# Peptides against a protein of PDB entry 6NYY: the designs that were tried, part 38

Target 1, 212 residues: chain A of PDB entry 6NYY
Amino acid sequence: KHFEQAIERVIGGLEKKTQVLQPEEKKTVAYHEAGHAVAGWYLEHADPLLKVSIIPRGKGLGYAQYLPKEQYLYTKEQLLDRMCMTLGGRVSEEIFFGRITTGAQDDLRKVTQSAYAQIVQFGMNEKVGQISFDLPRQGDMVLEKPYSEATARLIDDEVRILINDAYKRTVALLTEKKADVEKVALLLLEKEVLDKNDMVELLGPRPFAEKS
Target 2, 212 residues: chain A of PDB entry 6NYY as posed
Amino acid sequence: KHFEQAIERVIGGLEKKTQVLQPEEKKTVAYHQAGHAVAGWYLEHADPLLKVSIIPRGKGLGYAQYLPKEQYLYTKEQLLDRMCMTLGGRVSEEIFFGRITTGAQDDLRKVTQSAYAQIVQFGMNEKVGQISFDLPRQGDMVLEKPYSEATARLIDDEVRILINDAYKRTVALLTEKKADVEKVALLLLEKEVLDKNDMVELLGPRPFAEKS

## One batch from the design tools (peptide; made by RFdiffusion4, then SolubleMPNN)

Design b1_p12_8_s3 (from b1_p12_8, 8 letters changed)
Fold by OpenDDE base, seed 2:
Structure b1_p12_8_s3 (fold): chain B 212 residues (1-212), chain A 12 residues (1-12)
Amino acid sequence: as target 1 above (212 residues)
Amino acid sequence: MFSSSIPYLEPR
């Protein structure tokens, strides 16, 4: 109990019991988090879900918690599936509500950062090539880019392509699994917190063996 | 540990 609470505090911050969301906002949060949960469930290289919650914590209205594998090396395929999982909330909102909210801001930031890192740090893009440049840290003086403006445009284009591909992949997945997203969202609205066992009861066992 | 969250935007 204490360990789980400590982890939850680190991930989500302090539980804000005083934050009362409007029913419609709470519904949006439930479907958003369900999108993350279901995407992670059906993506082979996504991390296994531990917990999903629509109880506001810290700066978050809801969260999905995953247990990553202890690994230092990531494949391009793993990074793509992680991007898709991260886009799951935004995609769920689009599928169910036909609108998008500001709720995906942090997710989009993470996806954007991952895409740039793949292209300019990890050399994972064929058009840009086997290059590695440091990304400016937030607050660091923007040092002159060590590449041409043409290369900068190419990077930006390829980042957009990568994100769009991840987005389309996520749309396809969550459209196929739309009923599962709804099941999870509805149960979240009832229980506010779901664990892995709840997900197994709803969706069956995760189709990918959790590499211990 | 990986987490995704919906950020709370304080109404300006």
Scores: peptide ipSAE 0.030, ipTM 0.682, DockQ to the pose 0.103
Fold by OpenDDE base, seed 1:
Structure b1_p12_8_s3 (fold): chain B 212 residues (1-212), chain A 12 residues (1-12)
Amino acid sequence: as target 1 above (212 residues)
Amino acid sequence: MFSSSIPYLEPR
């Protein structure tokens, strides 16, 4: 318990028990987090879900927490599934509400960063090729790009393609699993916090063996 | 540990 709380504080910040969301906002959060949870559940290379919560913490209104494997190397397939999982919240909002909210801003930032890293750091794009350069860190003077404007445009195009592919994959998955997303969202609205066991009870065992 | 969260935008 104490260890989990410490981890939760590091990830989400302090629990804001006094923050009362409007019912519609809380519903949006529940479906958003359910999208993350269900996407992670049915994506082979996604990290296993540990906890999902719609209790506001720190700067977040809700969160899904995953236990990453101690891995130093990631495959392209793993990175794609992580992108899909990260897009799960946005996609869920679109499927259920026909609208998108600002709630996915941090997710989109993460997806964008991952996509750029895959293309310009890890050489995972065939069109751009086997290149690797450091992405400007926040606060670094953007030194001159070590490539032409034409290459910059190519990179930007391939980033969009990669993100769109991940988005489409997530839409297909969560559309197929729409009933499961709704079940999770409704249970979140009731319990506010779900763990892995709750998910197993609701959806059955995760279809991918947890590599212990 | 990986976490996805909905950010709270403080009204500016």
Scores: peptide ipSAE 0.032, ipTM 0.674, DockQ to the pose 0.105; fails the geometry check
Fold by OpenDDE base, seed 4:
Structure b1_p12_8_s3 (fold): chain B 212 residues (1-212), chain A 12 residues (1-12)
Amino acid sequence: as target 1 above (212 residues)
Amino acid sequence: MFSSSIPYLEPR
C-alpha cells in the first residue's frame, strides 16, 4: 500500500482534494478512464492494470495505472496495443458521449510520439523503410530534416495511417466491450478508485496470462 | 488533462 501510493505520487502527482469536478465532468472522466482500463484488460500486449482512479492528481483529472513490463525490446504488436490502450479514453468518450474533449491531449501526444518513433526511429513502416532518424527533442531547433520534403509528407501520411488504424482497432474493441466499459465507469463513479480485484470481479479474470 | 499514468516507456 505505501509503496503503491509512493509510485502513484511520483507518476500522478499529489492528490488534488480541492479540485471539485462538476458531475458531468466527473462522468466524462469516469468513462474516459474506464476506456483505458478496459482496453488494457482485453489487449494481449497491454500492461497489466494496477489501478484506475477518477480522483484528480497533479494536472490529471483521472488516471489508469499499469504495471509496466521491464522490457528493453518492443515488438510492433506491443507498440500497437499500447497505442490502443492509450487511445481508450478518447474512444470511450466518442462511443458514450458522441463528442470528444480536451482530456485526451496527453494521450494523443503519446500516441503521436509513438507513431513517429515507430516510423522514423524503429523502421517499422514498410513504405518509409528501414530508416532511423533522431527525432528533434522538445526545444531543439529543428535543424534540416535528413530527408526530402516528399519523405516528410510520406512520414506524416504513414503516421496518420498508423494512428487511425490504432484508433479503429480501439473503437472495435471498446464497441464490443461497451457494456464492460459502462460497468467500470459506473463503479468508478461510486468508488472513485478501482484496483485489479475490482476489475476481476466486474469483468472476470484478464484473458491473458501475466507473463512474469 | 487526463494523465494516463501509463509510463509510456518510449523504447530507448
Scores: peptide ipSAE 0.030, ipTM 0.699, DockQ to the pose 0.633
Fold by OpenDDE base, seed 3:
Structure b1_p12_8_s3 (fold): chain B 212 residues (1-212), chain A 12 residues (1-12)
Amino acid sequence: as target 1 above (212 residues)
Amino acid sequence: MFSSSIPYLEPR
């Protein structure tokens, strides 16, 4: 218990007990985090969930903690499932509230970065082809692109397609698992923190073998 | 930041 709290403090920052969210915002956070949790639970190539919390820490109102696999090579399928998991919060908000919030900004940033990387760094898009170039870092002035404007448009289009495909996949999944998302969200509102065992109790065992 | 993904050992 003390060790886990220490890890959480190091990773997530200090609990902000003074930050009291309004009930509606707390509800939104719960369903958002439940979306991430459930998406990760049912996506084969997503990292297994260790913990999900709606206790504000640092800059976050909620968080999910995962156990990543020790790997250096990622497949296109793995990257897609990661994108879907990352979109889980936004999708949950859409499904349950019919609205979107600013809460998914960081998620969308991550998804966007991943999509561009897949297309322009990893050569994972058939239309763009087997190309690889470095993405500009934050603050880098891109003076010249190593490709034409037509290629730029193609890249942008294919990025949108990839993100939309991930989004649709996530919508389909969380719609199918809507009751599970609600169970997790409601329990989060009660307990504020759920672990893997809570998830197993709610949803049953994760349908994918954990690689030890 | 609304939500964060935290890896087991290192912040994401």
Scores: peptide ipSAE 0.032, ipTM 0.687, DockQ to the pose 0.309; fails the geometry check

Design b1_p12_8_s4 (from b1_p12_8, 8 letters changed)
Fold by OpenDDE base, seed 4:
Structure b1_p12_8_s4 (fold): chain B 212 residues (1-212), chain A 12 residues (1-12)
Amino acid sequence: as target 1 above (212 residues)
Amino acid sequence: MFLSSVPYLEPK
C-alpha cells in the first residue's frame, strides 16, 4: 500500500483536492475512466489494471493505473490492444453521452504517436512496407522528409486507417461491455477510487491469465 | 516493478 501510493505520487503527481469538478464533468470523467478500465480488462494484450481514480492528480482529472509487463519487444497485436485501451475513454464518452470532449487529447496524442511509430519505425504496415525512419522529436525542425510526398500521403492515410480500426475495435468492445462500463462508472462516482479487487467484484476475474 | 500511471483527462 505505501509503496503503491509512493509510485502514484511520482507518476501521477499530488492529489489536487482543491479542484472541485462540476457534477457533469465528474460524471464525464467517471465514464471516461471506466472506458479505459473496462477496455483494459477485456483486451488480452492490455496491461493489468491496478487502480482507477476520478480524483484529480497533477494535470489529470482522472486516471487508470496499470502494471506494465517488463518487456522489450512488442507485437503488433499488443500495440493494437494498447491503442484500444487508450481510446477507451473517448469511446465511452461517445457511447454514453453521444458527444466527445477535449479530455481525450492526451490519449489521442499517444495513439497518434503509436500509430506513426508502427508504420514508419517498426515496419508494421504492409502498404508502407518494411521501412524505418526516425520520427522528428518534439522541437526538431522537420527538415527534409526521407520519403516522397506520395509516401507521406500514404503514411498519413495508413495512420488514419490504423487509428480508425483501433477505434472501431474499441467501440465494438465497449458496446458489448456497455453494462460493465456503466457499473464501473457508477461505482467510481460513489467511491472515487477503485482497485483490482473492486473490478473483480463488479466484472468477475479478468478473463486473461496474468503471465507472471 | 515499474507501474505506469496514465493520466487520461487533463484540464486545459
Scores: peptide ipSAE 0.034, ipTM 0.681, DockQ to the pose 0.102
Fold by OpenDDE base, seed 1:
Structure b1_p12_8_s4 (fold): chain B 212 residues (1-212), chain A 12 residues (1-12)
Amino acid sequence: as target 1 above (212 residues)
Amino acid sequence: MFLSSVPYLEPK
């Protein structure tokens, strides 16, 4: 308990019990987080869900926590499923509300960063090829790109393709599992916090064996 | 063990 709370504090910041969201905003958060949770549940290479919450913490209105495997190497498939899981919130909002909110800004940032890293650092794109460039870190003077403008355009195009593919995959998944997203969202609105056991009770066991 | 927090909605 104390260790989990310490981790939650580091990851999400302090619980903001005093932050009162309007009911419609809280509903949006619940469906957003449910999208993350359900996407992670049904994606083989996603990290297992530990906890999902719609209680605001730090700068977040809600969060899903996953237990990452202690690994140093990631496959292209793992990175794709992580992207899909990260897009789950945005996709859920689109499916249920027919509108998108600013809530996915950090998700989209992470997805964008991952996509660029896959293409320009890990050499995971066939068109761009086996190249590896350092991405400018925040605060580094953007030195001249070590590639041509044509290559830059190609990279940008392939990043967009990768993100769109991940988005479409997530739409397909959460559309198929729409009833499950609804169940999770409604239960979140009732309990505010769900753990792995709650998810098992609601959805059944995760279809992928937890590699212990 | 760093739990990856999946992205949360940041309030403006």
Scores: peptide ipSAE 0.032, ipTM 0.671, DockQ to the pose 0.119; fails the geometry check
Fold by OpenDDE base, seed 2:
Structure b1_p12_8_s4 (fold): chain B 212 residues (1-212), chain A 12 residues (1-12)
Amino acid sequence: as target 1 above (212 residues)
Amino acid sequence: MFLSSVPYLEPK
């Protein structure tokens, strides 16, 4: 317990127990986090869920916490499933509320960064090809791109395609598992924090073996 | 052990 709390503080920051969300906002957070949790549960290459919480921490209103595999190499499939998991919150909001919120800003940033990295750093796009360029870091002078404007447009187009494909995959998954998302969201509203055992009790065992 | 989280962020 103490070790987990310490890790949670490092990842999520300090609990803002004094932050009172409006009931509708708390509901939105619950379904958002449930989307992440369920997406991660049913995606083979997603990291295993450890904890999901709708207690605000730091700058976050809620979070899903995962145990990443200690690996140095990632496949295209793993990166896609991670993107889908990251989109799970936004997709859940769309499915259940028919509207989107600003809450997914960080998720979209992460997805965008991942998509660009896959295409321009890891050479994972067939149209762009086997190229690897350094992405400008925040604060680095945008040096002239080592590729043409036509290539830049192609990269931008393929990034959008990749993100849209991940989004569609996530929509399909969470639509199929809509009842599970609802169950998780409702239980979050009751308990505020769920662990892996709660998820197993609610949804059954995760379909994929945790490769240690 | 490295842990990752997918947060729901407050609107800036």
Scores: peptide ipSAE 0.029, ipTM 0.660, DockQ to the pose 0.123
Fold by OpenDDE base, seed 5:
Structure b1_p12_8_s4 (fold): chain B 212 residues (1-212), chain A 12 residues (1-12)
Amino acid sequence: as target 1 above (212 residues)
Amino acid sequence: MFLSSVPYLEPK
């Protein structure tokens, strides 16, 4: 218990016990986190879910914790599934509420960063091609882009395509698994925190063999 | 990996 709390503190910051969400907001958080959890559960290359919580911590109203595989190399498929998992919260909100919230801001930031990295650092886009350059870091002098404005436009377009593809994939998945998202969300509203075992009890074993 | 999904919007 103390060790888990220490990890949670490192990951999410201090539990803000004083943050009382309105019931509707709490419901939104539950379905949002359920979206992440279920997406990760049914995506082969997503990291295994360790914990999902709707208890606010730090700057988050809810969170999902995953155990990343120790790997140095990532495939395009892995990165896509990670993007889908990251979009799971936003997609869940859309499916269940017919509206979206600001809750996905950090998720969208991560997805955006991943998409750009795939295209301009990893050379994973066929239209942009086998290029790799460093993305400007915060505080770096805006060095002249090593590519033309035409290439910049192409990059922007392909980033949007990649994100939209990931989004559509996530919509398809969570629509198919809508009942599972509901189950997870409802259980979150009851327990506030779920672990892998709770997910197994609720959804059955994750359909992908844990690569030992 | 920690996925903080719902950011807390600090009230302005």
Scores: peptide ipSAE 0.036, ipTM 0.675, DockQ to the pose 0.118

## One batch from the design tools (peptide; made by RFdiffusion4, then SolubleMPNN)

Design b2_p13_1_s1 (from b2_p13_1, 5 letters changed)
Fold by OpenDDE base, seed 4:
Structure b2_p13_1_s1 (fold): chain B 212 residues (1-212), chain A 13 residues (1-13)
Amino acid sequence: as target 1 above (212 residues)
Amino acid sequence: MELPSFGAPQELP
């Protein structure tokens, strides 16, 4: 309890008890976070859910926290499932509200960064090939790209394909699990915070063995 | 002004 709260303060910042979300905004956040939670629950290579909250912290309106695996090497499949989990919020908004919000900006940034890293740093794309380029860091002047404009276009196209594939996979999953997303969202609106035990009570045990 | 986000899934340190 105290350790979790300390970690929450470090990661999420202080609870902004003063930001009262409008009921419709709170509903949007609940379904968004439920999308992350359910995607993470049913994706084999996603990290185990620790906590999901719709209480605003810092600049975030809600969050899902996962127990990181002490893993140094990631497979393409693992990175895909992590992308799908990260897209879970946006996808949930689409399937429940038929609209998207700005709330997924950080998710989309992470997904975009992951997709570029997979293609241009990890050599995980067959069309681009076994290449590894340093991505410009935030604030570095994008000097001359180490590749042609044709290669740049290819990279951009393959990034879009990868993200779209992850998005479609997430849509398929959360559409199949739509009732579970709604259960989680409704319980979030009631309790504001859910843990792993709440998820087990709602959804049953996670279908993947926790790698000890 | 950066618009508030819902917060991406966060890995605990």
Scores: peptide ipSAE 0.107, ipTM 0.777, DockQ to the pose 0.553; fails the geometry check
Fold by OpenDDE base, seed 3:
Structure b2_p13_1_s1 (fold): chain B 212 residues (1-212), chain A 13 residues (1-13)
Amino acid sequence: as target 1 above (212 residues)
Amino acid sequence: MELPSFGAPQELP
């Protein structure tokens, strides 16, 4: 209990009990976080869910906490599943509300960064090939790209393809699991915080063996 | 690891 609360404070900041979300906003947050949670539950290479919350903390209106594996090497498949999990919130909003919100901005940023890194740093794209160069850091003068404008366009196209593939995969998954997303969202609206045990009670055991 | 946080209060300009 005390340790969990300490982790929550470190990760999420202080609970903003004073930030009263409108019921519709709270509903949007619940379905968004449920999308992340359910995507992470059913994606093999996603990190196991520890906690999901719709209690506003710090700058967030909701969050999902995962247990990261101590891994230094990631496969293309692992990175894809992480992208899908990260898109789960946006996809849930689309499926349930037919509208998108600004709430996914940080998720989209992460997905975009991951996609570029896969293509230009990790050489994970066949069309672009076995190349690796540093992405411009925030504040670095965009020095002359070490590649042609044609290669730049190819990179941009392949990034878009990769993100779209992850998005489509997430849409397919959360459409299949739509009832599960709704169950999680509704329970979030009731309890505001769910843990792994709540998810097991609601969805059954995660279909992937926890690597002990 | 930054937890995916939904809805950073957009400081509306």
Scores: peptide ipSAE 0.101, ipTM 0.719, DockQ to the pose 0.172
Fold by OpenDDE base, seed 2:
Structure b2_p13_1_s1 (fold): chain B 212 residues (1-212), chain A 13 residues (1-13)
Amino acid sequence: as target 1 above (212 residues)
Amino acid sequence: MELPSFGAPQELP
């Protein structure tokens, strides 16, 4: 309990217990977070869920926390599952509400950054090939790209393809698991915070062994 | 190691 609270403070900041979300907003957050939680539960290479919360913290209205694997090397498949998990909130909103909100902005930023890194840093795209360029850091002068405008267009196209593929994969998964997303969302609305044990009670054991 | 946090709707600036 105390250790978890300390981690929560470091990651999410202080609970904004005074922030009263409108009931519809709270519902949106619950389904968004449930989308992340369920996607992470059923994706082999996703990090294990530790906690999911719809209690606002810092600048966030809710969050799902995962135990990162202590690994230095990531496969393309692992990065894809992480992208899908990150898209889980947006996809859940689309499936349940037929509309999207601004709540997924950070998720989309992370997905975009991951997609570009896979293509231009890790050489994980066959069309672009075995290339590795430094991505401009925030605040670095955009040095002239070491590749042609044609290559730039190809990179942009392949980034969109990768993100769309991850999105479609996430849609397929959360559509299959739609009832589970609903169960998690409803339980979040009741308890506001769920842990791994709550998820096991609700959904059964995670299908994938936690690689310690 | 910072735990990844997912799905936090951000307050619009």
Scores: peptide ipSAE 0.045, ipTM 0.647, DockQ to the pose 0.153
Fold by OpenDDE base, seed 1:
Structure b2_p13_1_s1 (fold): chain B 212 residues (1-212), chain A 13 residues (1-13)
Amino acid sequence: as target 1 above (212 residues)
Amino acid sequence: MELPSFGAPQELP
């Protein structure tokens, strides 16, 4: 309990119990977080869900917490499933509301960063090939790109393809699991916070053995 | 090489 609360403070900031969301905003957050939760539940290489909350913390209106595996090496397949999980919120909003909100901004940033890293740092794209460039860090003078404008355009195109493929995969998954997303969202609106046990009770055991 | 941190709680703004 105390340790989990300390982790929650470090990661999510202080719970803003005083922040009253409008009912429609709270509903949007619930379905967004349910999208993350369900995507993470049914993607083999996604990190296991620890907690999902629609209680505002720090700057966020809701969050999903996952237990990261202490892994130093990631496969392309693992990175794809993580991208899909990260897109789960945006996709859920689209499926249920037919509209997208600004709530996915940080998710899209993470997905974009991952896609660029896969292509230009990890050599995971066949068209771009076995290249590795340092991505400009925040605050580094954008030194001249060590590649041509034509290569830059190719990278940008392949990033878009990768993100779109992850998006389509997530749409397919959450469309198939639409009823599960609804169940999670409705339970979130009732309880505001769900843990792994709540998810097991609602959806059954996660179909992937937890690699202990 | 900083791996993209996917495990951080997704804060909705």
Scores: peptide ipSAE 0.028, ipTM 0.649, DockQ to the pose 0.087

Design b2_p13_1_s2 (from b2_p13_1, 6 letters changed)
Fold by OpenDDE base, seed 3:
Structure b2_p13_1_s2 (fold): chain B 212 residues (1-212), chain A 13 residues (1-13)
Amino acid sequence: as target 1 above (212 residues)
Amino acid sequence: MELPSFGAIEELP
């Protein structure tokens, strides 16, 4: 208890009890976070959920905390499932509200960065091939790309394909699990914070063995 | 002004 609270303070900052979200915004956050939580629950290579919250902290209106696996090597399949989990919030908003919000901006940034890294750093795309280039860092003026404009277009196209594939996979998953997303969202609106045990109570045990 | 985002997946350090 005290240790968890200390970790929460360090990671999330102080709960801003003062940001009263409007009920509709709070509902949107709850369904967004439920989308992340449920996607992570049913994706094999997603990290296990520790906590999900709709209590605003710092710059975030909600958050999901996961326990990362101690691994240095990631497969294409693992990266895809992580992308799907990251898209879970946006997809949930689409499924339940038929609209998208600005709330997924950071998620989309992460997904975009991951997709580019997979294609141009890790050589994980067959059309682009076994290439590895450093991605421009924030603030680096990429004066010259080490590849042709045709290759640039190919990279951009394959990035979009990869993101769209992850998006479609997430849509399929959360559509199948729509009732579970709603259960989590409704319980979030009630409790504001859920842990792994709450998720087990709602959804049953995670279908993947926790690698100890 | 950076609009508030829904909480990023916080990976525990």
Scores: peptide ipSAE 0.067, ipTM 0.728, DockQ to the pose 0.520
Fold by OpenDDE base, seed 1:
Structure b2_p13_1_s2 (fold): chain B 212 residues (1-212), chain A 13 residues (1-13)
Amino acid sequence: as target 1 above (212 residues)
Amino acid sequence: MELPSFGAIEELP
């Protein structure tokens, strides 16, 4: 408990228990977070869900907390499932509301960063090939790209393809599990915070053995 | 090589 709270404080900031969202906004947050939670539950290579909350924290309106595995190497398949989990919120909003909000901005940033890293740092794209270069860090002068404008266009196209593939995979998953997303969202609206045990009670055990 | 940072928490801003 105390250790988890300390981690939560460092990563998410302090809970803004006094911040009252409008009912429709709170509903949007609940379905968004439920999308993350359910995607993470049914994706083999997603990190185990620890906690999901619709209580605002720091700058966020809600969050899903996962327990990352202590691993230094990631496969392409693992990175894809993580992208799908990260897209789960946006996809849930689309499925349930037929509209998207600004709430997924940080998720899309993470997905975009991951996609570029896979293609230009990890050599995980067959068309771009076995290349690796450093992505400009925030504040670095954009040095001249070590590749042509044609290669730049190819990279941008392949990034879009990768993100779209992850998005489609997430849509398929959360459409199949639509009832589970709704169950989680409704329970979030009631309890505001769910843990792993609540998810097990609601959905049954996670179908993937937790590598202890 | 910096791995993509997904963070431990996905936050809706």
Scores: peptide ipSAE 0.029, ipTM 0.642, DockQ to the pose 0.094
Fold by OpenDDE base, seed 2:
Structure b2_p13_1_s2 (fold): chain B 212 residues (1-212), chain A 13 residues (1-13)
Amino acid sequence: as target 1 above (212 residues)
Amino acid sequence: MELPSFGAIEELP
């Protein structure tokens, strides 16, 4: 209890009990978080879900918490599934509401950062090749890019392709699992917080063995 | 003004 609350404080900030979401906003949050939860459930290389909540905390209106694997080396396939899980909220909003909100801003930032890192830091793109450049940190003087403008355009194109591929993969998955996303979203609207056991009761056991 | 975001997949450290 105290440890979970401490982690929740570090991660989510203080529960802003005072942020009353409108019912429609709360519904949007529930389906967004359900999208993350379900994507993570059915993606092999996604981290196991610990908790999903639609209770606003800090700057977040909802959140999904995952137990990261003690892993230092990531494959391209693992990074793709993590991108898909991160896109799950945005994709759920599109599938259920036919519109997108600003709620996915941090998710899109993470996906964008991951895509650039894969291409320009990890050398995971065949067209760009086996290169590694430091990405400018937020607030660092934009050092001159060590590559040509043609290479910059190629990087931008390949980043877009990678993100679009992850997006399409997530759309396909959550469309197939649309009923499961709805079940999770509806239960979130009732309970506001779900754990792994709630997910098992709703969806059955996760189809991928949790690597202990 | 940074708008509140949904669904921060926070990897627990």
Scores: peptide ipSAE 0.076, ipTM 0.735, DockQ to the pose 0.530; fails the geometry check
Fold by OpenDDE base, seed 4:
Structure b2_p13_1_s2 (fold): chain B 212 residues (1-212), chain A 13 residues (1-13)
Amino acid sequence: as target 1 above (212 residues)
Amino acid sequence: MELPSFGAIEELP
């Protein structure tokens, strides 16, 4: 409890009790966060859900919190499932509302960063090959790319393919689990905060053993 | 002005 709250404060910031969302915005947030929660629930390599909330914190309108695995090494499959979980909010918005919002900006940034890292740092793309280049840090002058413009185009194309594949996987999953997303979203609108026990009550036990 | 986003708090590596 105290440790979780400390992590929540460090990562999520203080609850902005003063930020009143309109009912339609609150509904959008609930379905977005439900998308993250359900994607994480049914993806094998996703981190265990700790909490999902539609109470605004810091710059976030809602959040899903997961217990990070103490892992130093990640497989391509693990990174894909993490991308899918991160896309869960955007995908839920598309499935339920037929529209997308700006709410997924940070999620898309994370997914984009992960995709580029997989292709240009981790050598996880067969077309680009076993290469590793330093990605420019935020604020670094984009020095000359250590590769040709043709390679740059290839990287950009393969990044889009990877993100689109993750997106399609997430669409398939959340379409299959659409009723579960709705259950979570509706309960979020009632309780504003759900924990792992609420998710077990709604969805049953997570189908993957928590690797201790 | 950075628009508010929904946060999945995942530490992506």
Scores: peptide ipSAE 0.068, ipTM 0.716, DockQ to the pose 0.434; fails the geometry check

